# Peptides against a protein of PDB entry 7QUU: the designs that were tried, part 58

Target 1, 43 residues: chain A of PDB entry 7QUU
Amino acid sequence: DAVEPSVEKEYKKIISFRDTVFEGKHQQFLVPNNVRLKFLRDR

## One batch from the design tools (peptide; made by RFdiffusion4, then SolubleMPNN)

Design b2_p28_6_s2
Fold by OpenDDE base, seed 4:
Formats: structure tokens, sequence, C-alpha cells
Structure b2_p28_6_s2 (fold): chain B 43 residues (1-43), chain A 28 residues (1-28)
């Protein structure tokens, strides 16, 4: 049920990063479709 | 500088940096 705060904090940052990258709004990275598809399959 | 095209490996490296930063913050 309850998730440890450290684990929750890590997942929130990972999800935020992923969403920003996949939306094409990250300041540093543009991700090609083939790379996006690999992430969708692997995660 | 504008964003650059990133590889799968570069994105994995950034994810690992995030994990490291979170661990360091929790350990402080």
Amino acid sequence: as target 1 above (43 residues)
Amino acid sequence: SPPRVASYEEIEEELEKIRKEVREEVEK
C-alpha cells in the first residue's frame, strides 16, 4: 500500500523527466520515435 | 543552446543521474 518516501520521490522525478522528454519539451533532449518506442516496450 | 537528438543510452544516463541525486538528498 504505502510507498517509502525515498522511492516515491525517485519515481516522481523519473516520471516527470520521461514525460517532459516524450512531449518534446525538454531543454536538452529530443528523442526520436524509435527510441521512444523502445522505452515504451521496455518500461 | 537548442535541444539535441539523444540516443537511448544518453536518456538512460540521465535517468541514472536522477536516481543518484535523489539518493544523495535522502542520505543528507
Scores: peptide ipSAE 0.290, ipTM 0.693, DockQ to the pose 0.670
Fold by OpenDDE base, seed 5:
Structure b2_p28_6_s2 (fold): chain B 43 residues (1-43), chain A 28 residues (1-28)
Amino acid sequence: as target 1 above (43 residues)
Amino acid sequence: SPPRVASYEEIEEELEKIRKEVREEVEK
């Protein structure tokens, strides 16, 4: 019964958030294309 | 309310909140 590493937990939540935002399905944020491109380039 | 336009910096701030939440969850 191993505990999930912090890096792995962080990755899962960050990626989930990012994907939701970039798919235009986030309830709070609408991210412009130029911002999306910057994230794809820089992250 | 409908989603609002977010800047790069605002998204980075939300990502940092997620990082903080994960740290708090792991450290408890």
Scores: peptide ipSAE 0.268, ipTM 0.680, DockQ to the pose 0.613
Fold by OpenDDE base, seed 3:
Structure b2_p28_6_s2 (fold): chain B 43 residues (1-43), chain A 28 residues (1-28)
Amino acid sequence: as target 1 above (43 residues)
Amino acid sequence: SPPRVASYEEIEEELEKIRKEVREEVEK
């Protein structure tokens, strides 16, 4: 089924932010390993 | 400023801000 445009837009922004933070490349946030592991479990 | 160490909760709060911003744009 087609994803609603609003949901798709939200998803893309969230995933982009999350992945940047997880990779340790975000301009504002450095994520410690224990927090990264939690993101992996919640994915 | 250089990046700072963030907790899981702080990251979740930023994610919620993104969700809120998108919802507000759609509701306009």
Scores: peptide ipSAE 0.278, ipTM 0.687, DockQ to the pose 0.666
Fold by OpenDDE base, seed 1:
Structure b2_p28_6_s2 (fold): chain B 43 residues (1-43), chain A 28 residues (1-28)
Amino acid sequence: as target 1 above (43 residues)
Amino acid sequence: SPPRVASYEEIEEELEKIRKEVREEVEK
Protein backbone atom coordinates (compact mmCIF):
# COMPACT_ATOMS: atom_id res chain seq x y z
CA ASP B 1 0.00 0.00 0.00
CA ALA B 2 1.13 3.52 -0.77
CA VAL B 3 2.31 5.68 2.11
CA GLU B 4 0.36 8.89 2.53
CA PRO B 5 2.31 11.99 1.52
CA SER B 6 1.91 13.56 4.96
CA VAL B 7 3.31 10.47 6.67
CA GLU B 8 6.21 10.30 4.24
CA LYS B 9 6.99 13.97 4.77
CA GLU B 10 6.99 13.49 8.52
CA TYR B 11 9.20 10.42 8.22
CA LYS B 12 11.75 12.19 6.04
CA LYS B 13 12.04 15.11 8.45
CA ILE B 14 12.43 12.78 11.41
CA ILE B 15 15.09 10.70 9.69
CA SER B 16 16.97 13.81 8.60
CA PHE B 17 16.94 15.11 12.15
CA ARG B 18 18.05 11.79 13.58
CA ASP B 19 20.85 11.42 11.06
CA THR B 20 22.27 14.87 11.80
CA VAL B 21 22.16 14.11 15.52
CA PHE B 22 23.83 10.72 15.13
CA GLU B 23 26.52 12.21 12.90
CA GLY B 24 27.28 14.90 15.47
CA LYS B 25 26.27 17.66 13.07
CA HIS B 26 23.18 18.96 14.85
CA GLN B 27 23.40 22.51 16.13
CA GLN B 28 21.73 21.73 19.46
CA PHE B 29 22.39 18.14 20.45
CA LEU B 30 25.13 15.62 21.02
CA VAL B 31 23.70 12.19 21.70
CA PRO B 32 25.59 9.64 23.80
CA ASN B 33 26.08 6.13 22.45
CA ASN B 34 23.70 4.59 24.99
CA VAL B 35 20.96 6.93 23.79
CA ARG B 36 21.77 6.13 20.15
CA LEU B 37 21.43 2.43 20.92
CA LYS B 38 18.04 3.03 22.51
CA PHE B 39 16.84 4.75 19.33
CA LEU B 40 18.04 1.82 17.26
CA ARG B 41 16.11 -0.61 19.46
CA ASP B 42 12.94 1.47 19.65
CA ARG B 43 12.48 2.22 15.95
CA SER A 1 25.87 28.15 21.62
CA PRO A 2 27.67 24.89 20.90
CA PRO A 3 25.69 21.65 20.88
CA ARG A 4 25.08 20.02 24.24
CA VAL A 5 24.72 16.44 25.44
CA ALA A 6 21.04 15.55 25.34
CA SER A 7 18.96 12.82 26.94
CA TYR A 8 16.71 10.39 25.12
CA GLU A 9 13.71 12.34 26.39
CA GLU A 10 15.00 15.64 25.02
CA ILE A 11 15.52 14.10 21.60
CA GLU A 12 12.03 12.57 21.68
CA GLU A 13 10.62 15.99 22.49
CA GLU A 14 12.33 17.47 19.44
CA LEU A 15 11.00 14.62 17.30
CA GLU A 16 7.50 15.32 18.59
CA LYS A 17 7.96 18.97 17.70
CA ILE A 18 8.78 17.95 14.13
CA ARG A 19 5.70 15.70 14.04
CA LYS A 20 3.53 18.55 15.26
CA GLU A 21 4.92 20.98 12.70
CA VAL A 22 4.27 18.56 9.86
CA ARG A 23 0.72 17.86 11.04
CA GLU A 24 0.03 21.56 11.33
CA GLU A 25 1.29 22.17 7.81
CA VAL A 26 -0.92 19.42 6.39
CA GLU A 27 -4.03 20.33 8.35
CA LYS A 28 -4.06 24.10 7.79
Scores: peptide ipSAE 0.290, ipTM 0.694, DockQ to the pose 0.684

Design b2_p28_6_s3
Fold by OpenDDE base, seed 5:
Structure b2_p28_6_s3 (fold): chain B 43 residues (1-43), chain A 28 residues (1-28)
Amino acid sequence: as target 1 above (43 residues)
Amino acid sequence: EPPKIATYEEIEKEIEKIRKEVREEVEK
């Protein structure tokens, strides 16, 4: 089954964020702290 | 499986927890 493009896009954002934090390159993101990703909010 | 975390703030908290646990295990 093809994963919906919206889910893939949001998952890639999580992975990019994780990698940045794990590598000790944590920077200020322009995304507000309380923003929920759509595919996780409805679960 | 995608992580059961919905916000970037929750992701940061879980990552910091994991980092602490890993350091404590390696220092034993």
Scores: peptide ipSAE 0.022, ipTM 0.357, DockQ to the pose 0.080
Fold by OpenDDE base, seed 2:
Structure b2_p28_6_s3 (fold): chain B 43 residues (1-43), chain A 28 residues (1-28)
Amino acid sequence: as target 1 above (43 residues)
Amino acid sequence: EPPKIATYEEIEKEIEKIRKEVREEVEK
């Protein structure tokens, strides 16, 4: 079944944000290499 | 573009919010 466009958009937002934060490259702060958000690690 | 978030807690809250919105739309 085709995922609804709205759901896909929100999914893409979370994935893009996840990848950015998981890499420790956020505009507001540098995440140390040994620090990872639990929410990003589990999926 | 990722939202402007100042803390890890705010990041986690925003991620959980997006996950909730996605789940709610899939369940409709």
Scores: peptide ipSAE 0.062, ipTM 0.551, DockQ to the pose 0.245
Fold by OpenDDE base, seed 3:
Structure b2_p28_6_s3 (fold): chain B 43 residues (1-43), chain A 28 residues (1-28)
Amino acid sequence: as target 1 above (43 residues)
Amino acid sequence: EPPKIATYEEIEKEIEKIRKEVREEVEK
C-alpha cells in the first residue's frame, strides 16, 4: 500500500539520522560490526 | 541535529516510538 506523506516524512528523518551516524559525523557506537539496525533501512 | 544516542538498541527503540506515534495519528 502507498505510504502517507506524513509517514514518509518521518522515515526521511530516520534515514538522515542513520546516515549522519554511519558517516561518523555523530556519536561512535560500541556495537558489533555484524549488528544491523532493522528500523534504519531505506523505504 | 540528531540527539546523542549511545547504542543501536536505544536508536531502534526511539525509531519504533516514532513509528508507533505515526501509526496512532493515521489510524485515529
Scores: peptide ipSAE 0.051, ipTM 0.486, DockQ to the pose 0.274
Fold by OpenDDE base, seed 1:
Order: sequence, then C-alpha cells, then structure tokens
Structure b2_p28_6_s3 (fold): chain B 43 residues (1-43), chain A 28 residues (1-28)
Amino acid sequence: as target 1 above (43 residues)
Amino acid sequence: EPPKIATYEEIEKEIEKIRKEVREEVEK
C-alpha cells in the first residue's frame, strides 16, 4: 500500500521539531511518561 | 507552540514509531 499522507505529514513535523530541539531552541521539560506530543495524540 | 518533551529519548522514540509505521506501509 502507499504511505498514508497523514503519517508522512506527522513524520515531517516530528523530524522538524526534533531538529529544532537538538539545535537548543526548545528546553526539555520533565513530564509524565504517558504524555504524548500534541500532533501525535490520536495515533 | 511546539509541544514539550522530557528528553531527547522521548522524541526519538516517537520518531522511530512513525518510521516503523511508514516502513510497514511501504512494505505492503
């Protein structure tokens, strides 16, 4: 099957976010283990 | 505003999950 466009879009978002975090533009915060990234909640 | 994360490991875990899903869909 072809890759779902929704999955590809979410993948691109998480990669972009990771790169921004790794560049030090965002701080890490201690959160509960069950907390999910907002754009991945329904996955 | 981007969501908060606890560690780099957390974001890498979510990335690997999505990568697995993408690979599984491509292999179908």
Scores: peptide ipSAE 0.064, ipTM 0.512, DockQ to the pose 0.147

Design b2_p28_6_s4
Fold by OpenDDE base, seed 1:
Structure b2_p28_6_s4 (fold): chain B 43 residues (1-43), chain A 28 residues (1-28)
Amino acid sequence: as target 1 above (43 residues)
Amino acid sequence: MEPKIATYEEIEKKIEEIRKEVREEVEK
């Protein structure tokens, strides 16, 4: 199924943001473990 | 600037901003 280019672009940007933040490499945000665990639970 | 310790709500807000930016780019 052809994923709409917009949905794929959104997904890629969100995943990139999430990974950068959770790795502690984001310039604006540092995510504490309790917040990280909440995202892992809620997805 | 040093990164701010983020709340869950702040991260959700930033994700919604990314969604909005992508929609605006597709509509242009």
Scores: peptide ipSAE 0.471, ipTM 0.810, DockQ to the pose 0.677
Fold by OpenDDE base, seed 3:
Structure b2_p28_6_s4 (fold): chain B 43 residues (1-43), chain A 28 residues (1-28)
Amino acid sequence: as target 1 above (43 residues)
Amino acid sequence: MEPKIATYEEIEKKIEEIRKEVREEVEK
């Protein structure tokens, strides 16, 4: 089944944001280790 | 400005904002 282009666009934007934040490269956010570990568990 | 320490809720809110923006682009 072809993933709808809108769903793919959403996924790519979310993953890009998440990766940037968790790598400590985001301009707005630094993520504490406990918050990072929570996202990894809830994923 | 320097980045702030984020809460879990702030990150979830930002993810939901991204979802909203994508939906609004499709519904135009």
Scores: peptide ipSAE 0.443, ipTM 0.796, DockQ to the pose 0.682
Fold by OpenDDE base, seed 4:
Structure b2_p28_6_s4 (fold): chain B 43 residues (1-43), chain A 28 residues (1-28)
Amino acid sequence: as target 1 above (43 residues)
Amino acid sequence: MEPKIATYEEIEKKIEEIRKEVREEVEK
């Protein structure tokens, strides 16, 4: 299925943000393990 | 600035801000 360019752009930005935050490399946020585990558990 | 310990809600809010920014960029 062709992903709409807007949806693809949104997905890429969200995943980049998530990964940066979970790696502890984000300038604004440090995410504790309980918060990370909640994101992994929530669908 | 030093990074803040984030809550789940703060991260969800930031994700929604990213969605808003992308929509605003596509509408241009």
Scores: peptide ipSAE 0.470, ipTM 0.810, DockQ to the pose 0.674
Fold by OpenDDE base, seed 5:
Structure b2_p28_6_s4 (fold): chain B 43 residues (1-43), chain A 28 residues (1-28)
Amino acid sequence: as target 1 above (43 residues)
Amino acid sequence: MEPKIATYEEIEKKIEEIRKEVREEVEK
């Protein structure tokens, strides 16, 4: 089954946001290490 | 503006906003 274009678009935007935040490059959010580790664990 | 220290919940909320935006774009 081909992944619906909507699901792919959602995935790409979420991953881009997450990566930007975790790199400390996001303009709005700075995520502390404990929060980062929780996201990495929960995946 | 300087970035705000975010909680886990604030990041999850922002992810849900992204999901909403994508749904609204596909339904147009």
Scores: peptide ipSAE 0.460, ipTM 0.806, DockQ to the pose 0.700

Design b2_p28_7_s1
Fold by OpenDDE base, seed 2:
Structure b2_p28_7_s1 (fold): chain B 43 residues (1-43), chain A 28 residues (1-28)
Amino acid sequence: as target 1 above (43 residues)
Amino acid sequence: SEEEELRKKAEEVKKGKEFREELEKLLK
């Protein structure tokens, strides 16, 4: 089914948020497993 | 479908927001 234009606009905002807030603001770097917080491993 | 993919991405962002809020609570 075709996505309604209103719904598509909302999803595009969410995707833009993802790209700007998650990917754009934070540098991805390799973190050694022994440096990771325990609660992150238990999820 | 395109709708399913968009919904999946939305849920991923939602989970990420919840995770950040939890981290902010721990780091304050």
Scores: peptide ipSAE 0.021, ipTM 0.381, DockQ to the pose 0.275
Fold by OpenDDE base, seed 5:
Structure b2_p28_7_s1 (fold): chain B 43 residues (1-43), chain A 28 residues (1-28)
Amino acid sequence: as target 1 above (43 residues)
Amino acid sequence: SEEEELRKKAEEVKKGKEFREELEKLLK
């Protein structure tokens, strides 16, 4: 039972986002929210 | 060990899926 590489890559992005934002390491730069979290809408 | 690494990876993927579902609720 192998997780598809594309799905695994998407979940790793979610983990990276969680860790960066909730650990207070998020640098605010001018990237639109619709671009930053595009992978969440692609389900 | 390889088994420990696979277990940690599976746990992270599971947490990521749960976090995605919560973000989808927030952004709806």
Scores: peptide ipSAE 0.026, ipTM 0.369, DockQ to the pose 0.083
Fold by OpenDDE base, seed 4:
Structure b2_p28_7_s1 (fold): chain B 43 residues (1-43), chain A 28 residues (1-28)
Amino acid sequence: as target 1 above (43 residues)
Amino acid sequence: SEEEELRKKAEEVKKGKEFREELEKLLK
């Protein structure tokens, strides 16, 4: 199935956050409570 | 699939301990 655009947008935020953390900047981003980040879960 | 590629990339992200700690702080 096609990934919903909302999920892809949240993925991009996660990548941006990761890069920020690894750079030691520790910037935070808001994740809406209703976002389903299923691709981060183990199967 | 696009979903599978997103999952693979996310698994690489999950390997970073510092990232996981900060992510848990945000998502809990």
Scores: peptide ipSAE 0.023, ipTM 0.412, DockQ to the pose 0.117
Fold by OpenDDE base, seed 3:
Structure b2_p28_7_s1 (fold): chain B 43 residues (1-43), chain A 28 residues (1-28)
Amino acid sequence: as target 1 above (43 residues)
Amino acid sequence: SEEEELRKKAEEVKKGKEFREELEKLLK
């Protein structure tokens, strides 16, 4: 099914946040390493 | 190509959805 425009905008914000964290421009979450988001491990 | 760009965009949106689902799980 096609993603609704409102939902697409929200996903773009999530992607922007993800990329900012990967670039080291944002403080990483203080969560246990075994609970960290899968995407945060790939860089 | 336009088709390749649309495919790349769809893959990024898919990754965003997966990221959101993991965030929602973390914040519950």
Scores: peptide ipSAE 0.026, ipTM 0.344, DockQ to the pose 0.292

Design b2_p28_7_s3
Fold by OpenDDE base, seed 5:
Structure b2_p28_7_s3 (fold): chain B 43 residues (1-43), chain A 28 residues (1-28)
Amino acid sequence: as target 1 above (43 residues)
Amino acid sequence: EEEEKKRKLAEEVKKGKKFKEELLELLK
């Protein structure tokens, strides 16, 4: 079962965001707009 | 090498999906 390329791209962004937060880089650098999750902005 | 790359990618996608669900729960 192949994951849809669009869904795969979304999960890669979630992983990149996670890694940025856990590395403590989120306070040092703004998360790039291409990595930011849309559902976090809608709140 | 390509099969190992596909396996590693599928594992990371699964981790990303779980993290998304946990974040959605935390923000509720």
Scores: peptide ipSAE 0.041, ipTM 0.452, DockQ to the pose 0.073
Fold by OpenDDE base, seed 4:
Structure b2_p28_7_s3 (fold): chain B 43 residues (1-43), chain A 28 residues (1-28)
Amino acid sequence: as target 1 above (43 residues)
Amino acid sequence: EEEEKKRKLAEEVKKGKKFKEELLELLK
Protein backbone atom coordinates (compact mmCIF):
# COMPACT_ATOMS: atom_id res chain seq x y z
CA ASP B 1 0.00 0.00 0.00
CA ALA B 2 1.26 3.48 -0.92
CA VAL B 3 1.86 5.70 2.13
CA GLU B 4 -0.47 8.72 2.03
CA PRO B 5 1.34 12.07 1.47
CA SER B 6 0.16 13.39 4.88
CA VAL B 7 1.53 10.30 6.68
CA GLU B 8 4.79 10.52 4.71
CA LYS B 9 5.24 14.14 5.88
CA GLU B 10 4.74 13.03 9.50
CA TYR B 11 7.37 10.28 9.17
CA LYS B 12 9.83 12.76 7.61
CA LYS B 13 9.38 15.02 10.68
CA ILE B 14 10.03 12.06 13.01
CA ILE B 15 13.20 11.18 11.04
CA SER B 16 14.35 14.82 11.20
CA PHE B 17 13.72 14.83 14.97
CA ARG B 18 15.77 11.64 15.41
CA ASP B 19 18.68 13.00 13.39
CA THR B 20 18.64 16.40 15.16
CA VAL B 21 18.38 15.07 18.73
CA PHE B 22 20.61 11.99 18.62
CA GLU B 23 23.06 12.59 15.74
CA GLY B 24 23.08 16.35 15.15
CA LYS B 25 22.49 19.38 17.36
CA HIS B 26 22.11 17.44 20.64
CA GLN B 27 24.79 14.74 20.12
CA GLN B 28 26.88 16.32 22.91
CA PHE B 29 24.31 15.13 25.48
CA LEU B 30 24.82 11.78 27.16
CA VAL B 31 21.61 9.87 26.43
CA PRO B 32 21.08 7.27 29.19
CA ASN B 33 21.12 3.67 27.88
CA ASN B 34 17.61 3.00 29.24
CA VAL B 35 16.21 5.92 27.16
CA ARG B 36 17.88 4.88 23.87
CA LEU B 37 15.45 3.60 21.25
CA LYS B 38 15.99 0.18 19.62
CA PHE B 39 15.88 1.85 16.20
CA LEU B 40 18.98 3.89 17.14
CA ARG B 41 20.75 0.76 18.49
CA ASP B 42 20.09 -1.15 15.24
CA ARG B 43 21.88 1.48 13.12
CA GLU A 1 18.32 6.46 -10.44
CA GLU A 2 14.86 7.89 -9.73
CA GLU A 3 13.60 4.39 -8.85
CA GLU A 4 16.49 3.97 -6.38
CA LYS A 5 15.60 7.37 -4.81
CA LYS A 6 11.97 6.21 -4.42
CA ARG A 7 13.16 2.92 -2.83
CA LYS A 8 15.48 4.78 -0.38
CA LEU A 9 12.66 7.17 0.56
CA ALA A 10 10.26 4.26 1.20
CA GLU A 11 12.88 2.61 3.45
CA GLU A 12 13.40 5.84 5.45
CA VAL A 13 9.61 6.30 5.83
CA LYS A 14 9.39 2.70 7.12
CA LYS A 15 12.19 3.45 9.64
CA GLY A 16 10.37 6.65 10.68
CA LYS A 17 7.23 4.59 11.36
CA LYS A 18 9.30 2.19 13.49
CA PHE A 19 10.81 5.13 15.40
CA LYS A 20 7.31 6.54 16.04
CA GLU A 21 6.21 3.18 17.48
CA GLU A 22 9.28 3.09 19.74
CA LEU A 23 8.55 6.64 20.98
CA LEU A 24 4.99 5.58 21.79
CA GLU A 25 6.36 2.54 23.66
CA LEU A 26 8.60 4.83 25.79
CA LEU A 27 5.59 7.01 26.66
CA LYS A 28 3.37 4.09 27.83
Scores: peptide ipSAE 0.037, ipTM 0.436, DockQ to the pose 0.251
Fold by OpenDDE base, seed 3:
Structure b2_p28_7_s3 (fold): chain B 43 residues (1-43), chain A 28 residues (1-28)
Amino acid sequence: as target 1 above (43 residues)
Amino acid sequence: EEEEKKRKLAEEVKKGKKFKEELLELLK
């Protein structure tokens, strides 16, 4: 099944986050609510 | 070349989906 464009955009954010974390380039910061991943907001 | 790029992107999206599910499990 083709992934919807909206879902694909979110997975691209997850991939970018994963890579940033595992590369040790992440920093603890306040993430604005509008830029958070939907699956974290919906919990 | 474009087909290979599409295949690689689909594979990374699948890995991102798996990573999402793992994060959801850790947060239960």
Scores: peptide ipSAE 0.050, ipTM 0.468, DockQ to the pose 0.075
Fold by OpenDDE base, seed 1:
Structure b2_p28_7_s3 (fold): chain B 43 residues (1-43), chain A 28 residues (1-28)
Amino acid sequence: as target 1 above (43 residues)
Amino acid sequence: EEEEKKRKLAEEVKKGKKFKEELLELLK
């Protein structure tokens, strides 16, 4: 199944977060502070 | 180029899934 565009956008944010926090890669994409990863809450 | 874009996207999604699992484990 193709990953839904909404889920794909969340994965890109996770990758950006990983790179920023753990790899020190300052990607210019400031994840807006109001961006919640919705699928992390659905357990 | 389109096939390479699809491949790169699949790799990012795979890495994102793994990191999601790691984050969920850390948040338990």
Scores: peptide ipSAE 0.048, ipTM 0.459, DockQ to the pose 0.073

Design b2_p28_8_s1
Fold by OpenDDE base, seed 4:
Structure b2_p28_8_s1 (fold): chain B 43 residues (1-43), chain A 28 residues (1-28)
Amino acid sequence: as target 1 above (43 residues)
Amino acid sequence: MLEELKKEIEEEKKVEEKLKELEEELKK
């Protein structure tokens, strides 16, 4: 199925947002925030 | 696909907020 060019543009924006907000933060720490949160809750 | 990615981003924002709260509690 050909992804409509409107849906592809929205997809690229969501990926770019995820990469900028989350990968940029995860690169500051060798451990993902969700994994870190699990360790903090288990204390 | 797009709705799942929107959901993952919303869940990860909630994780980040709770992480910040727990890190502030552990500093007291």
Scores: peptide ipSAE 0.025, ipTM 0.364, DockQ to the pose 0.057
Fold by OpenDDE base, seed 1:
Structure b2_p28_8_s1 (fold): chain B 43 residues (1-43), chain A 28 residues (1-28)
Amino acid sequence: as target 1 above (43 residues)
Amino acid sequence: MLEELKKEIEEEKKVEEKLKELEEELKK
């Protein structure tokens, strides 16, 4: 099945949006940037 | 603080469900 190049582009945008919204926020909630920066400085 | 975080996670889950529905609609 040739997925129309328009549908594939919209699908890739939805995935990219999901990943940007969820990975970015979940990462901030799981490990605050101040705690991350402390662990990176202690290395 | 913890209640606001729980509310934000719940709102994000609703957005995740909608994005998954749209992802399934684009696969049909």
Scores: peptide ipSAE 0.027, ipTM 0.410, DockQ to the pose 0.052
Fold by OpenDDE base, seed 5:
Structure b2_p28_8_s1 (fold): chain B 43 residues (1-43), chain A 28 residues (1-28)
Amino acid sequence: as target 1 above (43 residues)
Amino acid sequence: MLEELKKEIEEEKKVEEKLKELEEELKK
């Protein structure tokens, strides 16, 4: 069965949310917010 | 700090499992 365009849009939103949450948290563990803020301030 | 991070990672894994279940339901 062809996945309905509505279901495909919801699926893409779930994946994008997952990636944003897990990558964002993983990046916070790899690069602490104080180091990120220092890098943004020194630019 | 390390125990709080372990708890957050465990809560994140429960969210990941629910997201995988929803992804599998959307593939049917």
Scores: peptide ipSAE 0.026, ipTM 0.404, DockQ to the pose 0.049
Fold by OpenDDE base, seed 3:
Structure b2_p28_8_s1 (fold): chain B 43 residues (1-43), chain A 28 residues (1-28)
Amino acid sequence: as target 1 above (43 residues)
Amino acid sequence: MLEELKKEIEEEKKVEEKLKELEEELKK
């Protein structure tokens, strides 16, 4: 069963969005918000 | 701070569940 190229493209976008959202949010727990705010203020 | 973090994690889990449902629908 060949998945239609349109459906495969949408699937890849959903997976890429998932990974980006979860990686970005996991990084929020690895670096305390006070350290992030200091880094953003010093930039 | 801890309550905001818990809320963000809970909102994140809801996004995870929806993304997982969409992933399962596209695998059918």
Scores: peptide ipSAE 0.027, ipTM 0.410, DockQ to the pose 0.046

Design b2_p28_8_s3
Fold by OpenDDE base, seed 1:
Structure b2_p28_8_s3 (fold): chain B 43 residues (1-43), chain A 28 residues (1-28)
Amino acid sequence: as target 1 above (43 residues)
Amino acid sequence: EEEEKRKEEEEEKKVEEKLKELEEELKK
């Protein structure tokens, strides 16, 4: 099913914020792009 | 300096927890 454009936008903001705040500090919390793209496809 | 670094690490953990909760809410 196509992810609602609103949910995709909010997820992208959360990931971008996390990656900015934790850049070089918390790589264990980084969601790999393949997992992110799967999440957005399976929804 | 060490106390300020400890406060920053505690705030970072609190932000990490909230981001995880929001990611789980978006997965529902």
Scores: peptide ipSAE 0.038, ipTM 0.505, DockQ to the pose 0.080
Fold by OpenDDE base, seed 3:
Structure b2_p28_8_s3 (fold): chain B 43 residues (1-43), chain A 28 residues (1-28)
Amino acid sequence: as target 1 above (43 residues)
Amino acid sequence: EEEEKRKEEEEEKKVEEKLKELEEELKK
């Protein structure tokens, strides 16, 4: 089944956020833990 | 410092769990 282009765009945003927050590419102070948790709750 | 690091690791585990739940929901 072809993943709908809407769902694929959302998944790419989750991956990009994960990589930004967890791969240490951004210092932890640039992405506060409350913002990380808010992003996951607002979905 | 050790308590702060422990709290951060616990928050990271909660974020990882929620990311996994979202990845499972997107596969349905």
Scores: peptide ipSAE 0.048, ipTM 0.484, DockQ to the pose 0.022
Fold by OpenDDE base, seed 4:
Structure b2_p28_8_s3 (fold): chain B 43 residues (1-43), chain A 28 residues (1-28)
Amino acid sequence: as target 1 above (43 residues)
Amino acid sequence: EEEEKRKEEEEEKKVEEKLKELEEELKK
């Protein structure tokens, strides 16, 4: 299902913040791939 | 659908809060 544009925008902000502050070293620690996939799947 | 949406928004908010806490720890 298509993620609603509101939640997709908020998720993109969180990911952009993570990627800017933590430069890839903490990607799995801060936002695990399973959590990332829930925000994209469970709609 | 509405209950899953609410659980997703709550999990998103918990991730945002943890990222904010980690940003504050990096500024100390």
Scores: peptide ipSAE 0.033, ipTM 0.464, DockQ to the pose 0.082
Fold by OpenDDE base, seed 2:
Structure b2_p28_8_s3 (fold): chain B 43 residues (1-43), chain A 28 residues (1-28)
Amino acid sequence: as target 1 above (43 residues)
Amino acid sequence: EEEEKRKEEEEEKKVEEKLKELEEELKK
């Protein structure tokens, strides 16, 4: 099944966000948690 | 310090739950 290019772009953004949220456990948070939670609320 | 860590872990769990919901929606 060919994933629509729109859905693939959204999936890549979610994965990149997950990686940024969870890899940030050892790097000073470039993105505040309130901005992270807002990004997930506005989707 | 322990209270801030607990709040951060609770926010991380809420983020993980929402990411899982979004990953399940994209698989439908």
Scores: peptide ipSAE 0.056, ipTM 0.506, DockQ to the pose 0.043

Design b2_p28_8_s4
Fold by OpenDDE base, seed 3:
Structure b2_p28_8_s4 (fold): chain B 43 residues (1-43), chain A 28 residues (1-28)
Amino acid sequence: as target 1 above (43 residues)
Amino acid sequence: DEEEREKKKKEEEKVEKKLKELEKELEE
């Protein structure tokens, strides 16, 4: 089905958001790797 | 929090499935 160009732009934003949040390409927090690894071990 | 990790992993898997469905709809 031909997705409307407006909807395609919205999905591209959702995909970019996924890459940002899940792939960790953007560390929203400058947390030192040692602190991140400690926090992940203590959970 | 092994239970919290499992809950987050299940939520991430649900989001990944939905995103993969949306990616397929963009390829059609």
Scores: peptide ipSAE 0.046, ipTM 0.434, DockQ to the pose 0.027; fails the geometry check
Fold by OpenDDE base, seed 4:
Structure b2_p28_8_s4 (fold): chain B 43 residues (1-43), chain A 28 residues (1-28)
Amino acid sequence: as target 1 above (43 residues)
Amino acid sequence: DEEEREKKKKEEEKVEKKLKELEKELEE
């Protein structure tokens, strides 16, 4: 069945929101070990 | 029209079900 163009637009918004939240949670800031060690030393 | 309101309600229910499935996939 062809998904109505309204429903497809709403699903695209939900998917884009999911991907943005997932990317934000799974951005392991690869804080280079030198920056992490500097931050721990300056505390 | 009553038919257009019923179509819209069925569309909203499908979107809500899909949102709940995606929220569950984000918790796993």
Scores: peptide ipSAE 0.028, ipTM 0.401, DockQ to the pose 0.069
Fold by OpenDDE base, seed 1:
Structure b2_p28_8_s4 (fold): chain B 43 residues (1-43), chain A 28 residues (1-28)
Amino acid sequence: as target 1 above (43 residues)
Amino acid sequence: DEEEREKKKKEEEKVEKKLKELEKELEE
């Protein structure tokens, strides 16, 4: 199933926001690929 | 300002907790 390109863009914005908030901190939240794929499927 | 740095650190810790909760809800 082609994930809607809108949902992928929103997910990338959330990750970019996280990376900005934690910029200069070694704490990267690794969203597991399975969680990413679930989030993209449930929309 | 040291007080501003502590406020920022506490806000970031709250964001961290919320992100971990959201990650957990996405795994369920």
Scores: peptide ipSAE 0.018, ipTM 0.350, DockQ to the pose 0.122
Fold by OpenDDE base, seed 5:
Structure b2_p28_8_s4 (fold): chain B 43 residues (1-43), chain A 28 residues (1-28)
Amino acid sequence: as target 1 above (43 residues)
Amino acid sequence: DEEEREKKKKEEEKVEKKLKELEKELEE
């Protein structure tokens, strides 16, 4: 079934947002390893 | 909290499955 072109545009925006957030999770924020290790211990 | 991390991981996996289904429907 052909997805309506309006709905397709919304899904493309959601996918692009996911990829940006996922890339941001894989972006090693230049957080010193000591701060990252503290944050991982306190959770 | 390890329990909160496991809940969050299961929710992220459900969202990833739904987004992968939507990506497949956009390629057809």
Scores: peptide ipSAE 0.046, ipTM 0.431, DockQ to the pose 0.027; fails the geometry check

